Peptides against a protein of PDB entry 6DSZ. Designs and how they scored, part 352

Target 1, 361 residues: chain A of PDB entry 6DSZ
Amino acid sequence: NYVVTAQKPTAVNGCVTGHFTSAEDLNLLIAKNTRLEIYVVTAEGLRPVKEVGMYGKIAVMELFRPKGESKDLLFILTAKYNACILEYKQSGESIDIITRAHGNVQDRIGRPSETGIIGIIDPECRMIGLRLYDGLFKVIPLDRDNKELKAFNIRLEELHVIDVKFLYGCQAPTICFVYQDPQGRHVKTYEVSLREKEFNKGPWKQENVEAEASMVIAVPEPFGGAIIIGQESITYHNGDKYLAIAPPIIKQSTIVCHNRVDPNGSRYLLGDMEGRLFMLLLEKEEQMDGTVTLKDLRVELLGETSIAECLTYLDNGVVFVGSRLGDSQLVKLNVDSNEQGSYVVAMETFTNLGPIVDMCV

## One batch from the design tools (peptide; made by RFdiffusion4, then SolubleMPNN)

Design b2_p30_3_s4 (from b2_p30_3, 10 letters changed)
Fold by OpenDDE base, seed 1:
Structure b2_p30_3_s4 (fold): chain B 361 residues (1-361), chain A 30 residues (1-30)
Amino acid sequence: as target 1 above (361 residues)
Amino acid sequence: SEEIKKAFSEKIDEEEYLKKLEEALKKEAE
């Protein structure tokens, strides 16, 4: 009787930081295939709190805080299109992960998008948006009293969406997306009407962006707008201001993930396919009227890590590097470079044993 | 590790710390 101890998945496919266990606790949440690991960031390091088995591969994992919630809720979408909103509850030593809402968001008709599942949450928590199928944008209205996640589709004329985010500071929920057509890649915005279940014209668009534009970063206020990351260029647009940089250093390897460091969106971490870690800096200009505008963009090399599938800044200059291809790491950003000119030091490495090959025995 | 404990135990001013890092990065690029 070989007790095949089912090895736990070790490859990280998502990570997020927030206040999930309490309003005061800083949490690291890690998605490892079908498993969700929940940690508390403590003075002693990462303390494991709970491991949750999901009934499917986690495809989307996002923290969000609806108005009037004291702590973050967790949205999960699986690769089988099972959606849930999770809440952490602790009663003494008893820890429960409660499903506030759930639903299956699979459509019977649709071409699954080649770029996979994209799930996004409106910063004002009005809705969840899902790009699951080409030519469709699925909307899940966020209602506190609804235990059943109901979704509807809006037809998207742009059949090949590369990436999509909700913008900040918009009166109506507004998406910004990179799409491809026969003329190239473009950026467009749409307002999402929950009432009419349709798109309205968004505040801005940018035609003919870089051919390899692959990621959208929604920038919070005061800057607003979005950053578009390509292979050769990084661009900012907010409707009023456009700025582009083409730092030679990013041409060497494709940027594959990002994470916002500052709540105001002044700094971002970028990871590339070679495991290089960058800081993207938004230089501010304060106008005479007290408005803050983007003056410049800068990209600086911090150092080298494992190839990041996801990045998340914790606190104290500590970053979790979630890796699918290599070992995940807890790294420290130092203000002084080492002898090799690196500002990154690995503090802990989490061995990746590779994908659990389901050996059907 | 002692390194992890040190990294997490000392609460830093995040903005000041990140600004120092930014300033260091800018100087190296000049």
Scores: peptide ipSAE 0.557, ipTM 0.925, DockQ to the pose 0.905
Fold by OpenDDE base, seed 4:
Structure b2_p30_3_s4 (fold): chain B 361 residues (1-361), chain A 30 residues (1-30)
Amino acid sequence: as target 1 above (361 residues)
Amino acid sequence: SEEIKKAFSEKIDEEEYLKKLEEALKKEAE
């Protein structure tokens, strides 16, 4: 009887930071295939709190705080299209992960998108959006009293969506997405009507973006709008302002992940396929009326890490680098560079043992 | 490690710290 001790997955495929265990706790949540790991960020480092097995590979993992919740809830979508909203409850020493809502969001009809599953949450927590299939945008309305996640589809005319986000500061839930057609890649916005279950025209569009535009970053207020990351360029658009940069340094390797550092969206971490870590800086200009506008974009090299699948800023200049291909890391951002000009120091490395090959025994 | 403990125990003003980093990055680019 070979007890094959099933090695726990070590490859990270998602990470998120927020206040999941309590309003006061800072948490790091790590998705490793079917496993969710929950840590508390403490003065002593990462403290493991709970591990949760999921019914399938975690494809989407997002924290969100509905109006009147004291702490974040966790949305998970699996690769098998099982959706759930999880809540952490602690009563003394007893720790429970409560399923507040669940549902299966699989469609019987549709072509699964080649670029995989995209899941996004409206910043005002009105809905969850899912790009699961080409030409469809699935909406899950967020209702507190509903234990069953009900979804509906809205048809997208744009069949090849590359990335999609909800925008901030919109009266109606508004998506911004990069799509490809025979003429190239474009950015478009749609308002999502929950009542009519349709798209309305969004506030802006940008035709003919960079051919390799691959990521949308929704920018919080006061800036609003979105950042579009390409191979050669980074662009900002909010309907009123357009700004583009083409820093030569980003041409060397494809940016593959990002994370917002500041709540106001002034700083972002960017990771590329070579494991380079960048800071994207949004330079603000304060107008006489107190409005804040984007003055400029800058990209600065921080240093090198493992190739990030996901990045998340914790606190105290500490970043978790979640890696699928390499070892995950806790890194420190330093205000002073080392002798090599790096602002990044690896503090801890988490060995990646590689993909759990399902040995069908 | 002691380095991790130090990194997490030193409660910093996040905005001030990140601003110092930003300023350092700006100076290096100049």
Scores: peptide ipSAE 0.557, ipTM 0.925, DockQ to the pose 0.897
Fold by OpenDDE base, seed 5:
Structure b2_p30_3_s4 (fold): chain B 361 residues (1-361), chain A 30 residues (1-30)
Amino acid sequence: as target 1 above (361 residues)
Amino acid sequence: SEEIKKAFSEKIDEEEYLKKLEEALKKEAE
C-alpha cells in the first residue's frame, strides 16, 4: 500500500487580500486547486493561519463585507458549482471556518461558457452574480439569515459574455460586461432587479470596443464606471466620460490579470503573459465644484515577475504574485529603479512543483 | 529574510510611497 502522500498543490489559481480573520488583520488568501490557504500579513512577513480543504477546485474566491459585518466574508464557488459563504471565527487558540451559507448552483440545462466560470459580488453586497452558462446570468440574493444559497437565472440576450463586473455607486445593482456578437465586441450595462428578477436598461453602453477586449475592471467612486482592457487599448467609460489609450508596450503581450492597489481606484496592477508587471494610473482632475473627474490614463512598466494568474497588493508596496505556470512571489515595489530600470524586487519565491496530476490509478 | 522584515516592518505612508513611485515612473517616461 503505497500511501502516495498526496503532494499539496503549489500552483496558484486565485488570490485575494482583505480582512477575513479580523477587522484589523490584513489577510492574504490563496487558492491552490482544492485548498485555501489563509495568511496574516505581519511585520515579519506572511504568517500561515489556516488551510482549508474544499470539495472541488476553487473557481471563484471573493471577499465581501455585508452591511453590519465587522470583517469580510468569503464567497467560494467550486468548478462543480458548489457555492459557500465562509466566516472566520477564532476563540482563543481555536480557529474555525464557519459555513454561513451553502448551495449547489448547477443548472440542469445550459451550455457551460467557454470562458469559464465568472463570479462577481455587488459592491453594496446586495447580490452575487454568476456567469456559468451562455445566455444566463445567475443571481444569488445576499440575505444575512439565509443559510441556503438560493439562486435564480435571468436570461441574457448576449450569449457570448467575455467578462462581467458589478459597477460601484449604482442605486440598483448594475453589471457591466464585454460581450461578442457577429459585429464584434461591445460593452453593455444592465441593472439587475431582484424584485422583478429581470434586467433593466443600464446607464450606458459602448458599441464596437477593441476586438480583443477581455477584461472589465469596475472603478470605485469618485470616478465610477469601468476600465476595459484589450490587447492594444485600455479604455475608461462611466456614462459621461470616455477615455482611451493605446500604449505600445501592452501590445507586446496580453494582459491577463489585474488588481486594484488603492481603495479609490487611482492605481491598478496589470500582469501580462510574459510576466511583465505594469501600473495603470488614473490621473485625477479636481473640478471647481469639488467633483473629481478622470483626466487621463497612464500605463507604466514596473518590471518583471513570474507569470501571474492573479495579483494582489498587500501593503507597504508589497505585492503577491500568484502563479500557475511558475513560482509564486512576494515582490516589493521600489520607488527607485535598479540598474536594469526595474522597480520590482522579488523578496520571496514559492516553488511551484507543477500541476498535481491526479494520477487516476 | 531581513529584506522581508524590513519591507513589512516599516510602516510607510503608503500613499506617499506610491506617489513617489508614480513620480519616478512619470520622470522616466518624459
Scores: peptide ipSAE 0.551, ipTM 0.923, DockQ to the pose 0.901
Fold by OpenDDE base, seed 2:
Structure b2_p30_3_s4 (fold): chain B 361 residues (1-361), chain A 30 residues (1-30)
Amino acid sequence: as target 1 above (361 residues)
Amino acid sequence: SEEIKKAFSEKIDEEEYLKKLEEALKKEAE
């Protein structure tokens, strides 16, 4: 009886940074199939704190801080539609991951979306939004006292949603999404009414965006609005201002992931299918009235990494590159380029042994 | 590695650091 020690999964399918263990600790959370790894970012590097087994492949992993919480909570959705909200608790040497709330959000009726599961959290922590099925937007109201995650569906007229985010600075929870119809790809916004369980008209829309528009980035205040990333173009829209750039460098490979560097949303990391790492820059213009407006968008090549499934800026110019296809990396962003013109240096590489096919014999 | 320790131990003013990076990237593109 060879107890084949099941190799731990090494392929990364999600990563997030935040304050999960405490208000003061910076954490890196890594999803590797059914495994959640929790690290603390320290002066000595990444310190492993806890590993958590999940009841299914992690499909969504998002940190959020409800009003009155001192630290972040973790929302997880599995590929089997098991949802939970997790809290880290430490009592002396005892470390517990507490399930604050859980539920199954699977519908009996619906076509699973071909673009997979999308999960988003309202920046004001009013709700979780889920795109699981075509023509449906699932809402989980966030209530502190509810141990059972209850959800309802709102019908989407737009059957083919590509990506969706909640916008910042909205009185009501507002989604921005890219969708495809027979005429092409478009951007639309909806307000989400928790009371009426319906969509109201959002603040803006943009018809006929780039045919390969694939990602929505919600931009925090003071800019607000959203960035739409395509194959050939990057666009910004906030209802009042529209900007578009078409940098030739992004045409070479599809951008597949992004991460916000600055809390104010002035800088973003972008990763493409060739492992190129970019900085997206939002140039600000200060108006005479003290308002800050977006002046321009710029994309700059930082260097090359493993092909990112996910990116997260930690601190001190350190980025975690989570890779599914290759080795994950800790990389340093340098202010000076190397001899090859790269601003990226790999500090640590985490060998990816590939997907462990659990051959259930 | 010593490189990792150095990277994490040096508490940099992130905004100043990222601004220097941005300025370098701007200069190379000109």
Scores: peptide ipSAE 0.557, ipTM 0.925, DockQ to the pose 0.897

Design b2_p30_4_s1 (from b2_p30_4, 11 letters changed)
Fold by OpenDDE base, seed 3:
Structure b2_p30_4_s1 (fold): chain B 361 residues (1-361), chain A 30 residues (1-30)
Amino acid sequence: as target 1 above (361 residues)
Amino acid sequence: MEALKPLETDKPVLTSRTPPPETYELIEIP
């Protein structure tokens, strides 16, 4: 009897923070291949609550709060295109993860995109958007009473989408995406009509962005718009205002992940391929009419961590660094630098034993 | 660094970790 002690997967491929277990609890959710780990963030540390095995590699993991939900729901999409919406329920000591809705969103026809699966949720929870295949944008309407996740496709003229997000503060669900064509990389927006199942012209576009523009960050109100991260530049655009910076420090290594720190989108963590951790700052300018506009963008080097696959700000300057290539970490951001000039201090390290294929027997 | 000023809602610093349970539950997605 070879007791194959199935080593638990340790490589992190996704992490999110929100209020999944309750409205009051701050949770860290970690995706490790087929495994979902749920923690409560406490003053005393990460308290494990539940671990869940999924029938497939987690490709998308997003928390969202539909109007009139007291806590966040979890959207998961697997690499085999199984989608579900999960709810945490606790009744005394009994903990259940409830599937509120599920479905398979695989198409019979389509070229899987080389940049992998992208899943996004409209900030107003009107729909989920999926970029699974080139030239297609899949929409899952969010309806409370629907236990079956139904999807439809909208054709994209732009075949090579690099990244896509839903924008904030839009009357209709609006996507912003970086795409590549023979002329270079561009940013475009589309409104998504649920009724007509088509794209309408979005509020803005920006042609000929940086050739290595790789990420879109949707910025909440009051700023709105999006940040576009490249190899050499960081740009902001909201339709009315454009601002670009090219800090030399970001040219040294490619930024590969980001996480919003402030709910209003004034600060973002950025991680690069060398494990450098940056803070992106949106400097505010208050106009005489009380409108808030972006004055400037600033990038500050905080320090070095494990190479992040994902970042999530927890609380009180504590950041979870989810790593696929190295050890995951809890790090503390300090106001004052250490003797080495770093503002980052490792609090805890989680050993990565490499890609363990969880043999679900 | 001014960029590292605490958030207004910041809680006390994490000080420790509880190891995750050894067991996990498989959720059948129907």
Scores: peptide ipSAE 0.025, ipTM 0.711, DockQ to the pose 0.723
Fold by OpenDDE base, seed 5:
Structure b2_p30_4_s1 (fold): chain B 361 residues (1-361), chain A 30 residues (1-30)
Amino acid sequence: as target 1 above (361 residues)
Amino acid sequence: MEALKPLETDKPVLTSRTPPPETYELIEIP
């Protein structure tokens, strides 16, 4: 009996921060292929709480807090289209991960999208949206009493969706997406009707964005709208305000991940394919009526890290850099630069032993 | 850099290494 002790996966393919273990605890959740690691963020360090094996590669991992929940729930979608909503439950020293709901969301008919699985959650927790297949948007309504995740498809006319997010501050769930057609890349919005199971016209669109526009960031109130990240440009649009910047520093390497720092959407971390870490800043202008508008966008180079697959701001300038290609890191952002002009200091490095090739013997 | 000011909600965070959890639990997604 060769007990092949399967080496544990070390490559990070996703990370999220929130309040999963309790309302008061700040958690870091790390996806490593089929493995989920749960940490509590403490003054002393990352305290490991639980490690969970999933029956499939984690493709989507998102925290969300439905109305009336005291702490976040975890949505997971696997690469085999198994979906679940998980709850952390502690009873004394006993720690359980409870499956609140589950389901398989695979369609028998559909072309899997070449850009992979996208999973998003409405900020008001009305639904989960999934882009799994070209020309389809899958909706999972979020209902507290649902033990079985039921989904339906809405047809998308736009076959080549690059990225999609739910917008903030919308009366109805509203998606914003970058798509490609023969004329180029464009941004469009749709309202999602749960009742009619269809798209309604969204509040705005922008035709002919940058040809390499690859990411959508939904911006919270008071700004609202979205940021579109390309190879050469970063654009903001909310229907009324449009602003674009083309900082030369971002042209050197493709931005591949982002994370919101401020709850109000004033700052975002950006990571590129060279391991450069940037801060994107949204400068506010307060109008005489008390409305807040975007004045300007600015990008600042902070320093260098491992090549991020995912970024998450924890607290007090501490950032987790989840890396698939290199070692993951815990880094500190400093107000003052070091002698090399870097604002980034590595606090901890987590050795990546490479992809575990699951040799199916 | 002004862009790196802590949030007012920022708590004291992370100074040292933590070993990974020893326990591995498989969650069956039914």
Scores: peptide ipSAE 0.023, ipTM 0.661, DockQ to the pose 0.671
Fold by OpenDDE base, seed 4:
Structure b2_p30_4_s1 (fold): chain B 361 residues (1-361), chain A 30 residues (1-30)
Amino acid sequence: as target 1 above (361 residues)
Amino acid sequence: MEALKPLETDKPVLTSRTPPPETYELIEIP
């Protein structure tokens, strides 16, 4: 009997920061294939709290806080389309991860999308959206009393969705997505009607964006709208204001991940395929009427890290760099550059032993 | 660099190394 000591997965395929263990605790959650690691972020470092094995590769991992919850809940979707909502519960020394809701959201018919699984949560926690298959948008209504995650599909006319997010500040849940057609790549918005189970016309669209537009970032208030990241350009649009930049520095390598730093959406970390770390800045202009508008976009090179699969800002300039291809890192962002002109200092490195291929026996 | 100004809520976080979690629990999704 070869007890194959199943080496624990070390490649990071997702990370998220929020308040999962308590309202006061800052947590880092790390997905490593089937493994979920939960840390508390402290002045002394990451404190490990719990490790959870999932029956399947984690494909989506998002924290969200429904109205009247004191702390964040965790949505997980596996690569086998098993969905759950998890709650952290501590009772004295007992730590339990409670499944509040679960369900399988697999469709009997559908072509899995080439850009993989996308899972998004409405900022007002009205629904979860899933792009699993071409030409379909799956909706999971969020209801506190529902232990069984039920989903429905809405047909998308746009077959080749590249990325999708829910927008902030919308009366109805509104998605913004990049899609490709024979004419190029475009951005469109739809309102999602839970009642009618259909799309309504969204507030805006932008045809003919950059050919390699690959990511949508939903921007919170006061700016609202979205950032579209391409290979050569970064574009902001909120329906009223459009602004695009093409900083030469981003042309060298494709941006592959992002993370919001400021709660108000003033700063974002960007990581590229070469492990370069950037800061995207949204410069504010206050109008005489008290409205805040976007004045400009700026991108600054911070330094180099491991190639990020995911990024998350923790606090005090500390960033977790989750890497699938290399070692994951904790890095410090410094106000002053080092002798090499880098603002990034590695604090800790987590050895990646490579992808564990789940041997389905 | 202005891009690296601390958040207004920034507290001193992370000064030491973190060992990996030792505990493992399987969540059965039925």
Scores: peptide ipSAE 0.024, ipTM 0.623, DockQ to the pose 0.664
Fold by OpenDDE base, seed 1:
Structure b2_p30_4_s1 (fold): chain B 361 residues (1-361), chain A 30 residues (1-30)
Amino acid sequence: as target 1 above (361 residues)
Amino acid sequence: MEALKPLETDKPVLTSRTPPPETYELIEIP
């Protein structure tokens, strides 16, 4: 009897920060293949709360707070298209993870997108959007009373979507996406009508962005709009303001992940394929009417970490670097650089033992 | 469709201790 001690997954493929255990607790949630680890962020460090096994590889993991919820809910989508909404519930010493809703969102017909699964949540929690297949955008309406996740598809004319996000501050749920056609890469927006189950024309578009534009960041108010990250450039657009920078430092390696630091979208962490950690800064310009516009974009090199698959700012300059290829880290950002000009100090390293080959027995 | 019940494993994750934060504010990066 070979007791194959199923080694726990150590490679991180997703991380998110929010208030999952309570309204007051700051949590770090880490996806490691089929495992979800839940931590409380404390002054002393990460306190483990619970580990959850999933019936499949976690492909999407997002926290969201519907109107009138006291704490965040967790949306998970697996690589086998099983979707669930999870709630943390504590009753004295008893901890339970409640499935609020579930469903399978697999289509019988469709070409799985080459860029994989994208799952996004409307900032106002009106819907979940899924790009699973080329030429389809799946919508899951969010309703408090709905225990069964129902989805519908909207046809996308744009067959090759690179990345997609919901925008902030939109009266209707509005997506912003980078897509590729024979003319190059472009950015487009669509409003999503739940009633008509169709796209309406979005507020803006930008044709002919950088050829290697790969990521969309939705920017919260007061700025609004989106940041488009390429290989050579970073572009901001909100319909009225357009600004692009091409800092030479980002050309050295592809930016592969991002995380918002400030709630108002003034700063973002960026990680590249070499493990370089950057800060993207949005400089404000206050107009005479009290409106806030983007004055400038700046990118600063903070230092080097493990190659990030995901980044999340915790608190107090502490960042979790989730790595698939290397060791995950807790790092401290400092105001002052060290002797090497780095603002990054490793606080803790979590050994990555490599990919667990799921022996499907 | 069976409810996707999370398989709860009550296995304690290793406690990672970080140094106490100096401040509880967002760090300003130069």
Scores: peptide ipSAE 0.016, ipTM 0.380, DockQ to the pose 0.070

